# Peptides against a protein of PDB entry 6DSZ, part 303

Target 1, 361 residues: chain A of PDB entry 6DSZ
Amino acid sequence: NYVVTAQKPTAVNGCVTGHFTSAEDLNLLIAKNTRLEIYVVTAEGLRPVKEVGMYGKIAVMELFRPKGESKDLLFILTAKYNACILEYKQSGESIDIITRAHGNVQDRIGRPSETGIIGIIDPECRMIGLRLYDGLFKVIPLDRDNKELKAFNIRLEELHVIDVKFLYGCQAPTICFVYQDPQGRHVKTYEVSLREKEFNKGPWKQENVEAEASMVIAVPEPFGGAIIIGQESITYHNGDKYLAIAPPIIKQSTIVCHNRVDPNGSRYLLGDMEGRLFMLLLEKEEQMDGTVTLKDLRVELLGETSIAECLTYLDNGVVFVGSRLGDSQLVKLNVDSNEQGSYVVAMETFTNLGPIVDMCV

## One batch from the design tools (peptide; made by RFdiffusion4, then SolubleMPNN)

Design b2_p27_3_s2 (from b2_p27_3, 13 letters changed)
Fold by OpenDDE base, seed 1:
Structure b2_p27_3_s2 (fold): chain B 361 residues (1-361), chain A 27 residues (1-27)
Amino acid sequence: as target 1 above (361 residues)
Amino acid sequence: SREEKEKKRKEYLEELVEALKKEEEEK
């Protein structure tokens, strides 16, 4: 009897930062295949709180805070389309992860999208959106009292969605997405009508973006709008303002992940396929009427890390670099560069023992 | 061909619409 000690997964496929354990605690949540690891971020480092086994590979992991919740809830979607909303509950020394809601969101119809599962949450916590299948956008309305995740599909005319996000500051939940058609890649917006279960025309669109546009970043207020990241260019659009940059440094390797550093969306971390870490900076211009507009976009090379599958800014210039292909890292961002021009210092490295071969038994 | 891809996309969309209608009728 070979007791195959199931080696714990070490490859990171998702990470998120928020206030999951309490309103005051800063948490790092790490998805490692079927496992969720929960840490508290402390001045001394990461303190492990709990590990949670999931009934499948974690495909989506997002923190969100509904109105009137004191702390964040966790949405998880598995690769087998099992959805749940999790809550951390502590009662003295007892720590429980409570399932607030669950459901299976698999459809019998539709072709699974080539770009995989995309799950997004409206910034105002009105709904969860899921792109699971070509030509469908699944909506899960968020209701406080609903233990059963009910979903409905909206037809999406754009069959080849590359990435999608909810926008900030919209009266109705509004998605922004990059899609590909025979003419190229484009950006479009739709308002989501929960009542009519349909898309309404969104506030803006941008036809003929960069052919390799791959990521959408929703930008918080005061800027609003979205950033579109390509292979050669980074563009911003909010309906009124368009700005594009083409920094030569990003052409060397594809940007594959991002994370917002500042709550106001003034800075983002970007990671590429070579493990280069960048800062994307949004420079503000204050108008005479007190409105804030985007003046410029800038990209700065910070340094090199493990190849990031996901990035999350913690606090005090500390970043978690979640790696699937290499060792995950805690890194410190410094104000001053070292002798090599790097602003990045590795604080801790988490050995990746390789992909868990899911022995499908 | 581009035309064949567009045709297949159209066919898939038609199937999807029919299937969505059927799901709405079954609810």
Scores: peptide ipSAE 0.228, ipTM 0.811, DockQ to the pose 0.009
Fold by OpenDDE base, seed 3:
Structure b2_p27_3_s2 (fold): chain B 361 residues (1-361), chain A 27 residues (1-27)
Amino acid sequence: as target 1 above (361 residues)
Amino acid sequence: SREEKEKKRKEYLEELVEALKKEEEEK
């Protein structure tokens, strides 16, 4: 009897930080194929709390906090289109991951999008949006008492969506997306009407963005708007203000992931295909009326890490680098550079044994 | 060809619209 010790998956395909176990705990959640690992971030490092097996590869993993919740809930979508909302419950030493809601959101219709599954949550927790298929945007309304995730589709005219996010500070849920047409790549916004189950015209659009524009970052208030990451440029737009930078340093390798550092969206981590870690800084200008506007964008090279599939800022300059191709890392961001000019110091490395096909027996 | 891509796009859109209508009728 060869006990094939089923090697646990080590390749990271997603990570998020928030307050999942309690309102006070800072958690790191790591998706490793079908496995969800939950850690508490401590001054001593990562403390494992729970591992959860999912019924399929995790494709989307997002924390969100509906109004009146004391802690974050977790939305998971699998590659087989199983959706769930999870809650952490602890009663003494008993730890349970409770499914608040679940559903299968697979359609019999539509072509699966080449850019894969995109799942996003409205910052005001009004809905979940899913780009699963070309020409469709699926909406899951977020109702407190609904144990069944009901979804509906909205027709999206733009068939080739590259990335999509919900914007902050919008009266109605508003998506911002990069799409490609025969003329190039563009950015557009739509308001989502839950009532009418349709898109309304959004607040702004930007035609003819960089040909390799690949990511949308929704920027919180007070700035609002979105950052569009390309191969050669980083642009900001909020309807009133447009700003673009083309720092030569980002041309060397494609930026593939990002994470917000500050709650107000003043800083973002960027990771490229070479494992370079950047800080994107939003420089503020305070107007005489007390409004805050974006003055400038700046990119700084912090150092080198494993090639990030995902990044998440924890606290105190500690970043988790989730890697699919290499070892995942905890890294420290320092104020001062080392002798090599790096601001990044590896604190801990998590060996990646490669894509273990978790044979769910 | 460009024309073949456009034809396939049109066919996909027609199928998608028809399927959306059926999904609304089944709910």
Scores: peptide ipSAE 0.214, ipTM 0.800, DockQ to the pose 0.009
Fold by OpenDDE base, seed 5:
Parts: C-alpha cells; sequence; structure tokens
Structure b2_p27_3_s2 (fold): chain B 361 residues (1-361), chain A 27 residues (1-27)
C-alpha cells in the first residue's frame, strides 16, 4: 500500500486574522486550497494549532463576531457552494473545530459570475451576503439558533458586479458595489431588507468611476463610506465627501489585494501584481463639532514582497503575505527605510512548491 | 451585436425572475 502522502498544498489562496481560538489569542488563518491552517501569533512567531481539511476548495474565508460571542466565528464557503460556520473549541488539550451551521447555497438557476465567488459579512453580523451568480445577491441571515444556513436570493439589477462589500455604520445592512454596464463602471449602494427580501435605495452612488475600478474597501467609523481602487486612481466616497487621488506609483502594476491595518480604517496595505507593498493612508481632519472627516488620501511604497494573493496585518508591524505564485512571507514593517528606501524586512519565508495538480487518477 | 447582448441580458433576467418566483412559491 503506497500511501502516496498527497503533498500538502503550499499555495495560499486566502488569509484572515482575528480571535478564533480565544478572545485573547491573535490568530492567523491560512487557506491552502482545501486545507485550513490555524496559527496563534506569538512574540516568537507563528505557532501552529490545528489543520483542518475542508470538503472543497475554500473560496471565501471570513471571521466575524456575532453579538454575545466572546470570540470570532469562521465563515467558509467552498467553490462547490458548501457553506459553514465554524467555531473553535478547546477542552484541555483537546481541540475541536465545531460546525455551528452548514448548508449548500448552490442555485439551480443563474449564471456563475465571471469574477468568481464573493462572500461578505455585515459588520454588525446581521447577514452574510454572497454574489455567486449574475443578477442575484444571496443573503444568509445570521441567527444564533440557526443550525442550517438558510439563504434567499435578492434580484440584483446590475448583472456585472466587480466587487461588493457591506458598509459600516448603517442602520440597515447596506452593500456598496462596483459594477459595469455599457456606459462604464459605477459604484452603487443598496440597503438590504431582510423582511421584504429586497433591495432598497442606498445612501449614495457614484456614476462613471475609473474604467478599471476593481476593489471596494468598506471604511469603518468614524470615516465610513468606501474606498474604490482602480488601476490609476483611488477614490473615497461616503455620501457627503468624495476624494480621488491618482498617484503615478500605482499605475505601474494592478493592485490585487488589500488589508486594513488600523481598526479605525486610517491605514490599509495594498499589494500589486509585481509584489510591491503599499500603504494607503487616510488623513483625518477633526471638525469643530468633533466629527472626523477625511482630509486626504496618500499612498506610500513600503517595499517589495512575494506577489500577494492576500495580505493580513497581524500586530506590531508584522504582515503575513499570502502568495499563490511565490513563497508566502512574514514581513516586518519598519518606521525607517533602509538604504534602498524599503520599509519591508522579510522575517520568515514559506516555500511554495507550486500548485498541487490534483491529478485525479 | 450590442442589441443581441441586450436581448440576451433581458432574456436571462426574465428567466431569473421567473425562477426566483418559483423558489418563493416552493418555500
Amino acid sequence: as target 1 above (361 residues)
Amino acid sequence: SREEKEKKRKEYLEELVEALKKEEEEK
């Protein structure tokens, strides 16, 4: 019996940071195809805690904390539309990953979207949103007692959604999305009515954004609103304020991933197709009434890393660079640049042995 | 053509709406 120990996947296709193992632990979760790796972030580095085999390629992996939960739960959606909510439980030395809820969210109707699966969670944990098919937005209401993930579809008039996020600070769950129509790319918002299972008019829209606008970042309070990342421009909109920058440095390569550094949304990491790492900075202005508004946007080149599929800020200037094409890295962000003008120092490198071609023999 | 794309888009949307209605009636 040749147990062909199937080589473990090394290519990273997703990563998230949060408090999954406990309220106090900082965790790094890494998706490698069908495998989930769970680490605790320590002063000494990444400590492996658990590896979990999933019943399919992980397409969405998001941490969220419902009201009354002491630690984060994990939402996973597979490429075959198997959804689950996972909880970490430890009893002494015994570690279990508990499925709190599961379901298959595949529809028999609808065309799978060309931009792939998008899964998002409302910041207030009211629902999960899924863009799986053109012209549909699937909603999974988050209920504590729900062991079976029930979903419903809302018709989305915009067939070609590029990216979508839930906004922060909205009374009702509100999505912001970039879409393309024959006139160009646009940004729109919708409120999601759970009761009526429909979209209501959102707080704002922005028509005719950059033709290559590809990503939406929901900005937390106090700023609120969203950042729209294009090929040549980065824009901010919150309904009241619009700001756009076109830093020449981002034009050289397409930004492909982002991650929030500060809980208040003051800084974001951006990674491009050349492995350049940027910091996007939101400069605040405090008004006389105590309101905080966005004064300016700035982009700084931090340095070069492996080509990021995903980025996640851990703590103390440490960033995990999840790479599909190259080696994943732990990098340190320094305050001062080196002689080459780089603020990035590689701390650890995780060898990528390439895509495991699952030869189904 | 642009018109053919718009027609196909409309047809897809109509099919989608009908299918959504069926899913609501089955629930």
Scores: peptide ipSAE 0.218, ipTM 0.802, DockQ to the pose 0.009
Fold by OpenDDE base, seed 4:
Structure b2_p27_3_s2 (fold): chain B 361 residues (1-361), chain A 27 residues (1-27)
Amino acid sequence: as target 1 above (361 residues)
Amino acid sequence: SREEKEKKRKEYLEELVEALKKEEEEK
């Protein structure tokens, strides 16, 4: 009996930061194929708390805090369309991961999207949105008392969605998405009616964005709106204001991931295909009425890391760089650059042994 | 061709709409 000691997966395919173990603890959650690793962020580094085996490859992993929860809940969707909402519960030394809700969200109808599974949560925790299939947007209403994940589909006229997010500060849940049609790539918004189970016209649209526009970042209040990341440009739109920058430095390699640093959306980390780490800065302008508007966008090169699949800012300038292709890292962002002009210092490196090729024996 | 891709997309959309209608009628 060759006990093939199945090596633990080391390639990171997702990471998220929040308050999962308690209201006070800062956690790093790492998805490694079928495994979820839970850490507490401490002054000394990452303290491992629990590893959880999932019933499939993790495709979506998002923390959210419904109204009246003291800590974050975890939404997971697997590549086999198994959805669950998880809660951390500790009783003395006993640690349990409780399934609050579960369901399978697979449809018999629809073509799986070429850009893969996208899962998003409304910032006000009204719903989860899923782009699983071309021409469909699945909605899971979030209700406190519902142990059953009830889902319904809304038709999307736009068959080739590239990326989608829920916007902040909207009276109704509102999605913003990049899509491709024969005319190019465009940005559109829709309001989601839970009552009518349909899309209503959103607050704004932007036709003919950059041909390689690939990511949507929803910007929190006070700015609101969205950032669209392309190959050559970064654009902001909130319905009233449009800003675009085309810094030559981002043209050298494709931006592939992002993470919000500040709760107010003033800074974002960007990672490219060469392992370059950038800071995107939103400069504020305070209006006479006390409203805050976006004055300008700026990109700064921070340094080089492993090629990020995902990024998450922890605390005190520490960033986790989740890598699928290389070693994952904890890095420190410094205020001052080194002699090479880098603001990034590697603190810890986590060896990636490569993808576990499921040898179907 | 581009036209063939657009035709296939239209056909898929029509099939999807018909399938969604059937699922609503069966509920």
Scores: peptide ipSAE 0.218, ipTM 0.803, DockQ to the pose 0.009

Design b2_p27_3_s3 (from b2_p27_3, 16 letters changed)
Fold by OpenDDE base, seed 1:
Structure b2_p27_3_s3 (fold): chain B 361 residues (1-361), chain A 27 residues (1-27)
Amino acid sequence: as target 1 above (361 residues)
Amino acid sequence: SAAARAAAEEKYLKELEEALKKEEEEK
């Protein structure tokens, strides 16, 4: 019996940062196909804590902290529509990843969306939203005592959703999404009624955005609203304020991932298909009444990394670059550029051995 | 044709609506 030790997957398809192991620990969680790797971020680098095998390829991985929890919980959705909420528990040297809730969220009806699975969590932890099928938005209410993830569908009139996020600072859970119709791409918002299991009209919409608008970033308070990233432009809208920039540097390659650096949404990392790393900056204007509004958007080229599938800011200017096509990296952002004008220094490289063909023998 | 796409999309949305209604009635 040749135990072919199946090589562990090395290609990264998702990463997230938060406080999963404890309230005090900063964690990096990395999805590699069916594997979840959990690290503690230390001054010396990444300390491995646990590796977990999942019941399928990880399609969604998001940390969230319900009210009254001391640390983050982990939502995972697999490509086979198995959903779970995981909690880290440690008792002395014993480490357990426990399933608080689970469920299968596959529908018997609907066409799987061409843009794949999208999973989002309401910032106030009222619900999880899933775009799995065209014309459907699945809602999983978040209840503390429910071990079974129950979901319901809401009809979307917009069949071709490109990306969707929950907005911050909304009385009701509110989604913002980019969709395509025969007239082009547009941004729309809907409020989600848990009681009526329907969409209500959202606070704003923006018709005729850039034709290649591909990503929505929900911006936290005090700014609120959303950033829409296209091929040629980056736009901000919050219902009252609209701002657009078209920096020539972003036209060279498609931006494919983003990550928030500051809790207040003042800075975001952007990665493109050439491995260029950018900083998107939101410049604030403080009004006489104490309100904060967006004054301007700015993009700065930081440097070059591996082609990012996902990005996550850790701490102290350290960024994890999760790569599917190349080696993943831990990089340092410096205040001053090097002689080549780069602000990026590679600290550690994680070799990608390529796609492991799971030969099911 | 654009009209054929629109008709196909409308049909699909109608089928989804009918299926969603049926699921609500069965719960």
Scores: peptide ipSAE 0.426, ipTM 0.898, DockQ to the pose 0.009
Fold by OpenDDE base, seed 5:
Structure b2_p27_3_s3 (fold): chain B 361 residues (1-361), chain A 27 residues (1-27)
Amino acid sequence: as target 1 above (361 residues)
Amino acid sequence: SAAARAAAEEKYLKELEEALKKEEEEK
């Protein structure tokens, strides 16, 4: 009996940072197909805490903190549309991952979107939004007392959504999305009415963005608004302010992932398909009335890493580079460049053994 | 053709609207 010890998956398909184990602990959570790995970030590196098997491939993994919670909760959606909200609980040496809520959010109607599953959480924790099918936006209201995740659909007139996020600082939950139509790519916003279960007109739109606009980044207050990442350009819009840059360096390879560094949205990491790591900087201007506005956008090349599927800033200039195609890495961002002009130093490398090809024998 | 694609998309959206309406009537 050759117990073929099925090698544990090593390819990373998602990562998030937050305070999941406690209010004080900084955690790194890594999705590797059906497995969730939980680490505590320490001065000595990553300390493993728990591994959790999920009932399917993890498609969405997001940390969020509802009002009155002392630590973050974890939302997971699988590729088979199983949704859950998880809580970490420790009692002495006993560690439990508790399911606070669960549900299946699969519909019998609609076609799965070609760009895959998108899951987003409102910054004020009012709802979860899911783009699963063309022409539908699924809403899961967040209620503390609900052990069963109930969802409803809203019709989305735009069939070809490329990316979607919830905006910050909105009275009602507001989505911002890039979509494709016969005339090109556009950005639009909608307010989500939980009461009426419909979309209302959002605060702004931007027609005819770059043809290869692929990513939306919601920007926290005080700036608000969104960043739109394209192949050739990076744009910002908040309804009142528009700004665009076209740094030649980003044209060389497609940006495929991002992560916010500063809580106020002043800096973002960007990773491209060649493994280049960039810093996107938002330069502020303080107005005479005390308001803060965006003055400029700047992109800096930091260095090269493994090709990132996901990025997450930890602490003290340490970044986790989650890779699907190569080895995942912990890297240090330095203030000064090395002799080659790189600000990136590899601290630790995690070997990727590749996809377990299930040889169906 | 672009017209055939547009017609197929309009048909799909209409089918979704009808299905959503039916789900609301059943609740």
Scores: peptide ipSAE 0.424, ipTM 0.897, DockQ to the pose 0.009
Fold by OpenDDE base, seed 2:
Structure b2_p27_3_s3 (fold): chain B 361 residues (1-361), chain A 27 residues (1-27)
Amino acid sequence: as target 1 above (361 residues)
Amino acid sequence: SAAARAAAEEKYLKELEEALKKEEEEK
């Protein structure tokens, strides 16, 4: 009897940081296929707290804090369209992961999008948005008392959505998305009406962005707006201000992931397909009226890591590099470069044993 | 052809609209 000890998955397909176990704890949550790992970030490193088996591959994993919650809740969507909202509860040594709400959000209609599942949460926690199918945007209203996740669809005229985010600082929930049509790639915004269950015209649009524009970053206040990342360019737009840079260094490899460093959106980590780690910096200009505007964008090469599937800035210059293709890493960002010009030092490496190819023979 | 693709996309969107309308009428 060869007990094939089912090797636990080691490839990381998602990671998020927040306050899930308590209001005070900084957590790192790591998705490894059907496995969720929960860590507390400490001065000594990552302390494991709990491992949770999911009933499917994790496709979306996002932390959010509804009004009146003391700590973050976790939204998970599986590749089979099972949605849940999870809460961490601890009573003494007993640790429970409680399902606050659940539902299946699969539709009988629509074509699954080629770029896969996108899940986003409104910064004000009014709704969850899901791009699952071409021509549809699914909305899950966030209600505290509802144990059943009910969703509705809104028709989306743009069939080929590349990426989508909710914007910050909007009176109504507002999405910003990159889409492709026969004329190229474009950026558009829509307001989402929960009352009317429809899209309204958003505050701005930008036609004919870079042909390989692939990611949207929603920028928090005071800047607001969005960053659009392409192969050759990084652009910012907030309805009033447009700024673009084309640093030659980003053209060498496709940027594939990002993470916000500063709560005010002044800095972002960027990872490319070669494992290069960049810092994107937003330079501020303070106007005479006290308004803050974006003055400039700058990109700095920090160093090299494993090829990131996801990045999370933790604290004190520590970054988790979640890798699907290589070993995941905990790295330190230093103020000063080493002799090789790198600001990155590996602190810990987590061996990736590769995808378990279930050779069902 | 680009025209055939556009026609297929238009048809798909129409089918989605009809399906969404039906789901609203059933609620």
Scores: peptide ipSAE 0.433, ipTM 0.903, DockQ to the pose 0.009
Fold by OpenDDE base, seed 4:
Structure b2_p27_3_s3 (fold): chain B 361 residues (1-361), chain A 27 residues (1-27)
Amino acid sequence: as target 1 above (361 residues)
Amino acid sequence: SAAARAAAEEKYLKELEEALKKEEEEK
């Protein structure tokens, strides 16, 4: 019996940062195919806490904190449509990952979307949204005492959704999405009615965005609204304010991932297909009434990393670069550039041994 | 053709709507 020690997956397909192990701990969670790795971020680096085998490839991994929870919960969706909400529980030296809720969210109807599975969580933790199939938006209401994840579908008239997020600061849960039709790409918003299980008209739309608009970033208060990232342009819209930039530097390679640095949404990391790391800055203008509005957008090249599949800002200018194609990295962002003009210094590199070919024997 | 794609999308949406209604009636 050759126990083929199945090589542990090394390619990263997702990462998230939050307070999963405790309210005080800063965690890095890394998805590597079917494996979830949990780390505590320390001054000395990443401390491994737990590894968890999932019953399928992780497709969605998001942290969220419902009202009354002291720490973050973890939502996982697998490529086989198994959903769960996980809690970290430690009792002395015993570490358990508790399933708070689970369910299968596969439908017998609908065409799987070409852009893959999208999972999003309302910032106020009212619901989880899933784009699994063309023309459907699945909603999982977040109820504290429900061990069984119940979901329902809402018809989405826009068949070709490119990306979708929940917006911040909305009375009702509101999605913002980029979609494609025969006329091009557009941005639309919908309010989600849990009661009526339908979409209501959202606060704004933007028709005829850039043809290669590919990502939506929901911006927290005080700015609110969304950032739309394309190949040539970055745009902001919140219903009242519109702003667009077309920095030549982003035309060189497609932006493929992003992560929020500041809780107020003033800065975002952007990674492109060439491994370039950027900072997107939202410049604020304070009005006489104390309201904060977006004055300008700016993009700065920070340096080069491995090609990011996902990015997450940790603490103290440290960033985890999760890579599927190359080695994952911990990098330090410096205030001053080096002699080459880079603000990025690699702290640690995690070797990617390539795809595990599951040879089903 | 663009018209053929639009017709195919309309057909898919109709089939989806009919399937959703059927699932609601079966509950």
Scores: peptide ipSAE 0.428, ipTM 0.900, DockQ to the pose 0.009

